# Ledger of designs, part 173: peptides against a protein of PDB entry 4ASU

Target 1, 270 residues: chain A of PDB entry 4ASU
Amino acid sequence: ATLKDITRRLKSIKNIQKITKSMKMVAAAKYARAERELKPARVYGVGSLALYEKADIKTPEDKKKHLIIGVSSDRGLCGAIHSSVAKQMKSEAANLAAAGKEVKIIGVGDKIRSILHRTHSDQFLVTFKEVGRRPPTFGDASVIALELLNSGYEFDEGSIIFNRFRSVISYKTEEKPIFSLDTISSAESMSIYDDIDADVLRNYQEYSLANIIYYSLKESTTSEQSARMTAMDNASKNASEMIDKLTLTFNRTRQAVITKELIEIISGAA
Target 2, 83 residues: chain B of PDB entry 4ASU
Amino acid sequence: FTFASPTQVFFNSANVRQVDVPTQTGAFGILAAHVPTLQVLRPGLVVVHAEDGTTSKYFVSSGSVTVNADSSVQLLAEEAVTL

## One batch from the design tools (peptide; made by RFdiffusion4, then SolubleMPNN)

Design b2_p19_5_s4 (from b2_p19_5, 10 letters changed)
Fold by OpenDDE base, seed 1:
Structure b2_p19_5_s4 (fold): chain B 270 residues (1-270), chain C 83 residues (1-83), chain A 19 residues (1-19)
Amino acid sequence: as target 1 above (270 residues)
Amino acid sequence: as target 2 above (83 residues)
Amino acid sequence: REEELERARKEFEAAIQAA
């Protein structure tokens, strides 16, 4: 490589490093907010799931319609956040298909659609775009819940797949169950809940779905911002190492050029 | 007893004597041995009676309340404020 | 929904003050 080539590459990498450092700081600020907002959201979301855990709601084997909701965002440069969710969605879809279930997919965030489009396009009911620019609100979750309930797809059971936040350096892709109104109302374990009005149960289920979606969005957002912060930090470090290496190469190449010119002068070839 | 909104936690697995809740079917008091039930909240007053005799009042919007067989209660409001 | 919440809040505050 010529001195000019090395210089051009150095300038390019230095610019990339500036961008990655800036993105790290932005991600750090968003992460700090997301983590604070996740604390109450987790209590709220876990509270909504408590019924399903305690009632041990089971879907009859003859019921075949299964919904998978994958929760992520539209934004890249966050490590394995999107691929982890997509991987688990693929695994779940394959397992359900092998069990003779009908599988439909909802994607929260465009990245899920981007990854699964070629292999699962026919299974997608809807993809929610414009996710991840702003922190998710309960209103956003309610819109998603309403769209699902009004979609006309009569699922029996579903799975919501999202990244649960563990720490700034760790997340885990998890699955939580969602149930249709019919599945809940017909569950034998619900018999202990006395004289529940059908309208009350319907409204309760609508809130439950919105609550779980909201919870998943908050977990996903916190995980994503932490992962992006880490990814941008790693990119910045890698750029620094490349700059150092190229600087050494530049210095060596410069010395070699000077030496060659001196030899040409001494030999009379110039 | 757990009482939370999406943005704030008021009680997290606490022991309380009684919780009065505004539901669409009517206001009722939840005692420690209350029968399992599911209800939807209407806008109104929540009153929490602590074991020490302290009474706390809250305004809630919409939401849900769950009373389980194990006497656990989840009060989940879309919005809630201390009064 | 926000307008309904605000109305409900006002009605409730009025009811508490009347009690």
Scores: peptide ipSAE 0.008, ipTM 0.831, DockQ to the pose 0.055
Fold by OpenDDE base, seed 5:
Structure b2_p19_5_s4 (fold): chain B 270 residues (1-270), chain C 83 residues (1-83), chain A 19 residues (1-19)
Amino acid sequence: as target 1 above (270 residues)
Amino acid sequence: as target 2 above (83 residues)
Amino acid sequence: REEELERARKEFEAAIQAA
């Protein structure tokens, strides 16, 4: 490589390092906010899921329609965040298909669609885009919930798959159940709940779905920002190492050029 | 007893004496060992009676309330403010 | 915002060092 080539490459990598450092800081700010907003959201979301855990709602085996909601975002450069969700979605879809279930997919965030489109395009009901630019709100979750309920797909049971935040350096892809109104209303375990009006139950289920989606979005966002910080830190370190290596190469090459020029001058070789 | 909105937690697995909730079917008081039920909140006043006799009042917009067989209660409001 | 950023950065760095 010529000195010019090395210099050009050094400049390029230094610029990349600057960008990755900047992105790390931006991700840090978003993470701090997301983590703060996750605290109440987790209590709220876990509270909403408590019914399903306590009631032990079972879907009859003859029920075949299953909905998978994958929760992610539109934005890349966050390590394995999107691929982790997509991988679990694929696994779940395959397992359900093997069990004779019909599977439909909803993608929250364009990245899920990008990963799964080739293999699962026919299973997608809808993909929600423009996720991850702003922190998710309960209003956003309500819109998603409403769209799902109005999709015309009469699922019996579903799964929401998202990255749960553990720490600034750790997330875990998790699955939580969602149930249709019909499944809840017909569940034997629900018989202990007294005098539930059908309209009340419908409205309750709408809130429940929105609550779970909101919770999943908050977990996903926090996990994503954390992962992006890590990814950008790693990228910055890798860039630093490359800069050091190229700098050494540059110095060696420069010395060789100077030595050659000196020899040419001394030898009288033009 | 858990009482939360998407943005704020008021009670998290707390022991309370009674919670009065405004529901679409009517306001009712949740006591210890209340029968399991599901209700939807209407805009109105939530009153939490603590074991120490302290009473706290909240305004809620909408949401849900769940009373489980294990006497756990989840009051989940879309919006809630302390009064 | 700057203070929050700095706190988050410190927490992140501390977590990376502890891992």
Scores: peptide ipSAE 0.017, ipTM 0.853, DockQ to the pose 0.016
Fold by OpenDDE base, seed 2:
Structure b2_p19_5_s4 (fold): chain B 270 residues (1-270), chain C 83 residues (1-83), chain A 19 residues (1-19)
Amino acid sequence: as target 1 above (270 residues)
Amino acid sequence: as target 2 above (83 residues)
Amino acid sequence: REEELERARKEFEAAIQAA
C-alpha cells in the first residue's frame, strides 16, 4: 500500500472511531435513564403477570390460534438484541406449527420485520414502527395493545418475546404468556375469582395487556441501550487497534520510501 | 400488597391491614383474607392502612386491582400520586 | 555494489509486504 492509501485508511478509521465514541456516550446516557425507569416498570409489569402465574391459566388443546409478539426496536448497532428475539420467535413459531397451531406474528420495532419478513411474511399481522427514538411510554404500550385487540385476529393464547435486562453486560431473551379474554373467562382456574362482571374482565384484560407490553418495552429498551453501549465500546477499541497497526505500517512504509530514495541517490551518483 | 404505577412504586410486597380502592362498581375495602377478585380502578382515592395504624392517601386515575387466593394484592394504577 | 543494493531493496520490499 502507498503512503497515500494508508493515510486515507487512517483518516477513515479515525473518523469511525469518533462516531463510535459519540454513539457510546449517547447510548450510555439513554441506558442510565432506561435503567432508572425500568425499576418501577419491572414492579408494575411483574405485578401484571402475577394473575397468570397464580391462576395457572391453561389454554385447551383444541384451541389452535396463537399470537407471537416480538419486542425490539427500529435501531441497529446493538449486537444480538434483535437477532436473539427473532431467533426465539422462529423457534416458537416452528414448535407451534409442529403442534398443529395457527401462528400469527406481531413485530414491535421494524428490525423484527426486517429479519423475519422473507420467511414469515404470511404470518405477520402488523409491525409497529417508530420504536426506540424515544423512551417508551405507557401511552405507546396502550396504543399497541389497542391495535392488537382491534386487529380482528381472535387468538386463544399468545407469547410476548423480549430481552429482559440483567446487567450492563447481560440480557436474556424471555417469553411471557398472553391470554385472550375468552381464554381467561373460560379458564377453570379463574372460578375462584367470584362475581367478575364481563365488562370488568374485558377492561382488566386491556390493562393487563398494556401493562405487559409496557413492561416488555422497558426491559427491551434497557437491554438495547446497554448492548449498544457495549457494541460501540468494542467498535471504538477495534478502531483504536487498527489505527495502531496502520500507524506502524505507515511508519515502516515511510522508512522504506526514505531508504529507497537514499539508495537511488547513492546509485545515481555512481 | 404491591401498589405501583408505571413510573413509581409505593408498596412492594408489603403487609398492610386494609386498602380502600375506588372501582368502577364502587369503592371497596380489601382486608386480610379477602376473597379473590379482579376489579378496575376509577379515578379516586386509595387509602392504605398500615399495620402500625398509619394511613396513607393516594389519588389514582385508572388501572386494575387483583386479589389472589394467597392474599396477595396487586394494585396497578396508570397514574398515582401521594396526597 | 548495485546488485547488493537491489537485493537489499527486494528484501526490504518483501518484508514490508509480509508484515
Scores: peptide ipSAE 0.000, ipTM 0.824, DockQ to the pose 0.005; fails the geometry check
Fold by OpenDDE base, seed 4:
Structure b2_p19_5_s4 (fold): chain B 270 residues (1-270), chain C 83 residues (1-83), chain A 19 residues (1-19)
Amino acid sequence: as target 1 above (270 residues)
Amino acid sequence: as target 2 above (83 residues)
Amino acid sequence: REEELERARKEFEAAIQAA
């Protein structure tokens, strides 16, 4: 590589490092906000899931329609955030298919589609885009919930797959159940609940779905921002190391060029 | 008793004496050992009666309330404010 | 600022793919 080539590469990497450092700071700020907003969201979301946990709602085996909702975002540069969700979605889809279930997929965030579209295009119902630019709101979750309910796909049971936040350095891809109105209405475990009006139950389920989606979005967002912060930090460090290596190479190359020029001058070959 | 909105937690697994909730079918009081039920909230007043005799009032929008067999209660409002 | 960040992100992604 010529001195010019090395210099160009150095400049490029230095610019990348500046970008990654900036992105790290932005991710850190977004993470701090997301983590704060996750605290109440978790209580809210876990509260919504409490019924399903306590009632131990089971879907009859004869019911074959299963919905998988993968939750991530549109934004890259966050390590394995998207791939982890996609991997679990694939695994779940394969397991369900092996069990004779019909599987349909919904992606929250364009990255899910980008990963799974080629292999699972026939199973995709819808992909929600424009996820991750702003913190998710309950309104966003409600829109997603409504669109799902209006999709025309009558699932019996579903799985929402998302990254649960553990710490700045840790997330875990998890699955939570989603049940159709019919499944809940027919569940034997629901018999302990007083006669619930069908309209009430429908509305309740709509809220439940929105609540769970909201919760998943908040967990996902927090996980994503933390992962992005880490990824950008790592990228910045890697860039730093590369800059150091290239700087050494530059210095050596410069010395070699100077030496060559001096030899040419001395030898009269120049 | 858990009472939360998406953005705020008012009670988290707390013991309360009574919670009055506004539902689509009317307001009802949740006491100890209330039968399991699912209800949808209507906009209105939530009144929480603490064990110490204090009463707290909240305005809630839409949402849900769950009373479980284990006497746990989840009051989940889309929006809620302290009054 | 967000657009600049998005551009920077795209440039970064392109640079990573080119490396």
Scores: peptide ipSAE 0.020, ipTM 0.861, DockQ to the pose 0.016; fails the geometry check

Design b2_p19_6_s1 (from b2_p19_6, 11 letters changed)
Fold by OpenDDE base, seed 2:
Structure b2_p19_6_s1 (fold): chain B 270 residues (1-270), chain C 83 residues (1-83), chain A 19 residues (1-19)
Amino acid sequence: as target 1 above (270 residues)
Amino acid sequence: as target 2 above (83 residues)
Amino acid sequence: SELEEQVKADLQAAVERAK
């Protein structure tokens, strides 16, 4: 490589490093906010799931319609955040299909669709775009919940798949159950609950769905920002190492050029 | 007893004597060992009676309340403020 | 001339090591 080539490459990598450092700082700021907002959201979300855990709601075997909701975002450069969710979705879809169930998919965030479109296009009901630019609100979750309930797909049970935040360096892809109104209403385990008005139960289920979606969005956002921060930090470090290596190569090449010129001068003077 | 909104936690697995909630079906008092039930909140006043005799008041907009068989209670409001 | 040739050889060797 010529000195010019090395110099051009150095300049390019230095520019990339500046970009990755900037992106790291942005991700760090978003992460800090997301983590703060996740604390109450987690209590709220876990509280909303308590009924399903305690009531042990079971879907009858004759019911075959299953909905999978994958939660991520539209934005890349965050490591394995999207692929982890997609992988879990694929696994779940395959298992359900093998069990003879009908599977439909909803993607929250465009990246889910991008990954699964070729293999699962026929199973997609809807994809929610414009996720990840702003922190998710309860209003956003409510809109998603409402659209799902009005989609016309009469699922019996479902799964919401998202990345749960553990720490700044760790997340885990998890699955939580979603149940239809009919499934809840017909569940034997619900018999212990006092006479519940059908309208009350319907409204309750709408809140429950919105609550779970909100929770999943908050977990996903925190995980994503943390992963992006880490990815950008790693990229910046890798760029730094490459700059050092190229600088050494540049210096060696420059010395070689100078030495060659000196030899030519000496040889021409002779 | 857990009482939270999406943005704030008021009680997290706390022991309380009584919680009064505004439901769409009417006023609902949750006591110890209340029968399992599900209700939807209407805008109104939540009153939490602590074991030490203190009373806290909150305004809620909408949401849900769950009383489980194990006596756990989840009060989840869309919006809530301390009064 | 011998010294110049030796210096030239040493410089060439240095260039080859720097490749």
Scores: peptide ipSAE 0.007, ipTM 0.827, DockQ to the pose 0.004
Fold by OpenDDE base, seed 1:
Structure b2_p19_6_s1 (fold): chain B 270 residues (1-270), chain C 83 residues (1-83), chain A 19 residues (1-19)
Amino acid sequence: as target 1 above (270 residues)
Amino acid sequence: as target 2 above (83 residues)
Amino acid sequence: SELEEQVKADLQAAVERAK
């Protein structure tokens, strides 16, 4: 490689490093906000799931319609955030299909669709786009919940798959159950709640769905920002190492050129 | 007793004497060992009676309240403010 | 590394979208 080639490459990598450093800072700021907003959201979301955990709602085996909701975003450069969710969705879909279940998929965020479109296009009901530009609100979750409930797809049970935030360096892809109104109303464990009006139960279910979606979005966002921060940090470090290597190569090459020129002068070989 | 909105937590697994909630079917008080129930909130006043005799008042919008068999209560409001 | 190339490509795409 000529000195010119090395210099060009150095300049390019230095520019990339500047971009990755800047993106790291932006991700860090967004992460800090997301983490703060996750605290109440987690209490809220976990509270909403308490009923299902305590009631131990079971779906009869004869019920065949299963809904999978994958939660991520539209934005890349966040490590394995999207692929982790997609991988679990694929696994779940395959297992359910093998068990003779009908599987439909909803994607929250365009990246899920991008990954699964080729293999699972026929199973997709809807994909929600424009996720991840702004922090998710309860209003956003409500819209998604409403769209799902009004879609006309009569699922029996479902799963929402998202990345749960653990720490700045760790997230885990998790699955939480979603139940249809019919499944909840028919569950034996719900008999202790029998005095509940059908309209009340329907409304309750709508809130429950919105709540869990909101919770999943907040967990996902926090996980994503932390992962992006880490990814950008790693990219910056890698760029730094490459700059160092290329700089050494440049110096060596320059010395070789000078030495060659000196030898030519001394030898009289013009 | 847990009382939260999406953006704020008011009570997290706290012990309280009584919680008065506004529901679509009417306002009712949740006491210790209340029967399990599910209700949807209407806009109105929530009153939390602490064990020490203090009372706190909140205005809530929509949401849900769950009373479980184990006497745990989840009050989840879309919006809530301290009064 | 493949990762570096991917990051580079993604960054370039992001920069182009931001212009």
Scores: peptide ipSAE 0.020, ipTM 0.861, DockQ to the pose 0.016
Fold by OpenDDE base, seed 4:
Structure b2_p19_6_s1 (fold): chain B 270 residues (1-270), chain C 83 residues (1-83), chain A 19 residues (1-19)
Amino acid sequence: as target 1 above (270 residues)
Amino acid sequence: as target 2 above (83 residues)
Amino acid sequence: SELEEQVKADLQAAVERAK
């Protein structure tokens, strides 16, 4: 490699390092906010899921329509955040198909579509884009919930798949159940609840869906920012190592060039 | 008893004496060992009566309330403020 | 973002060149 080539590479890598460092800082700020906002969101979301856990709602086997909602974002450079969700979605879809279920997929965030569209295009109902630029709000979740309910797809049960935040260095892809109004209303386990007005139950279910989506978004966001911090840190370190190596190569090459020039001068071959 | 909004937690698995909630069908008082039920919140006043006799008031917008068989209660408001 | 994609591409290219 010529000195010019090495210099160009050095400049390029140094620029990348600057970018990755900056992105790390941005991710750190977003992470700090996300973590703070996750605390109440988790209580809220877990509270919403409590009914399903306590009631042990079961979907009859004859019900075949299953909805998979994958939650991630539009933004890359966050390690395995998107691929982990997609992987679990694929696994779940395959398992359900093997069980004779009809599977439809909704992606929250464009990255899910990017990963799964080619292989699962026929199963995709909708993809929600413009996710991840701003912290998710309950309003955002409500919009998504409403769109899902208005999609015209009458699912019996579903799964929402998202990355649950554990720590700054750890997340886990998890699945939570979603149920259709019909499934909830017909569930035997719901008999212990006093006669619930159908309108009340419908409204309740709408809130439940929005709540779960909101919770999932908050978990996903926190996980994503944490993962991005790590990814950018690793990238910065890798860049640093490469800079060091290239610098050494540059110095060696420079010395060789100088030596060659001196020899040419001395030999008169110039 | 859990009472939370998306952005704030007011009670987390707390023991309370009574919670008065505004539902679409009317005012609903949740006492200990209340029968399991699901309700939807209307905008209004939530009153939490603690075991120590302290009464706290909150304004809530929309949301849901769940009373489970195990006497756990989840009050989930879209928006809530302390009064 | 376009920037993120560019950064990703650059990083990948850098890794490939370092091999």
Scores: peptide ipSAE 0.023, ipTM 0.870, DockQ to the pose 0.013
Fold by OpenDDE base, seed 5:
Structure b2_p19_6_s1 (fold): chain B 270 residues (1-270), chain C 83 residues (1-83), chain A 19 residues (1-19)
Amino acid sequence: as target 1 above (270 residues)
Amino acid sequence: as target 2 above (83 residues)
Amino acid sequence: SELEEQVKADLQAAVERAK
């Protein structure tokens, strides 16, 4: 490589480093906000899930329609955030299919579709795009919930898969159950909640779904921003190391060029 | 007793004496050992009676309330403000 | 975003060139 080539490469990497550093700062700011907003969202979401945990709702085996909702975003450069969700979705879909269930998939965020469309295109009902540019709101979750409920797909049971935030350096892909109105209404364990008006239960379920989706979005967002921050930090460090290596190469090459020129001068071959 | 909105937590697994909630079927008071029930909130006033005798008032827009068999209560409002 | 795509492309190119 010529000195010019090395210089060009150095310049390019330095520019990349500036970008990654900037992205790190942006991700850090978004992470800080997301983490703050996650605290109440977690209480809210976990509270919504409490019924299902306490009631131990079981779906009859004869019910075959299962919905998988994968929650991520449209944005890349966040490590294994999307692939982790997709992997879990694939595993769940395969397990359910092996059990004789019909599986349909909803992707929250375009990245899920981008990963799974080739292998699972026929199973996709809908993909929600434009996720991740702004912090998710309850309104966003409600829109998703409403779209799901109005989709015409009558699932019996479902799974929402998302990354739960653990710490700035850790997330875990988790699955939470979602149930159809019919499944909840027919569940034996819900008998203690009997005498509930059907309209009330329907409305309750709508809120429950929105609540769970909202919770999943908040967990996912926090995990994503943290992962992006880490990824950008790593990229910046890697760029720094590469700059150092190239600088050494540049210096060595420069010395070699000088030496060659001196030899040519001395030998009269110039 | 847990009372939260998506953006704010008012009570988290707290012990309270009574919670009055506005539901679509009417307002009712949740006391200790209340029978399990599910209700949907209507816009209205939530009143929390603490064990120490203090009363807190909140306005909620919508949401749900769950009373479980274990006497745990989840009051989840879409929007809630302290009055 | 266009920026993210560009960054990704640049990073990939940089990694490939570093090999």
Scores: peptide ipSAE 0.021, ipTM 0.866, DockQ to the pose 0.013

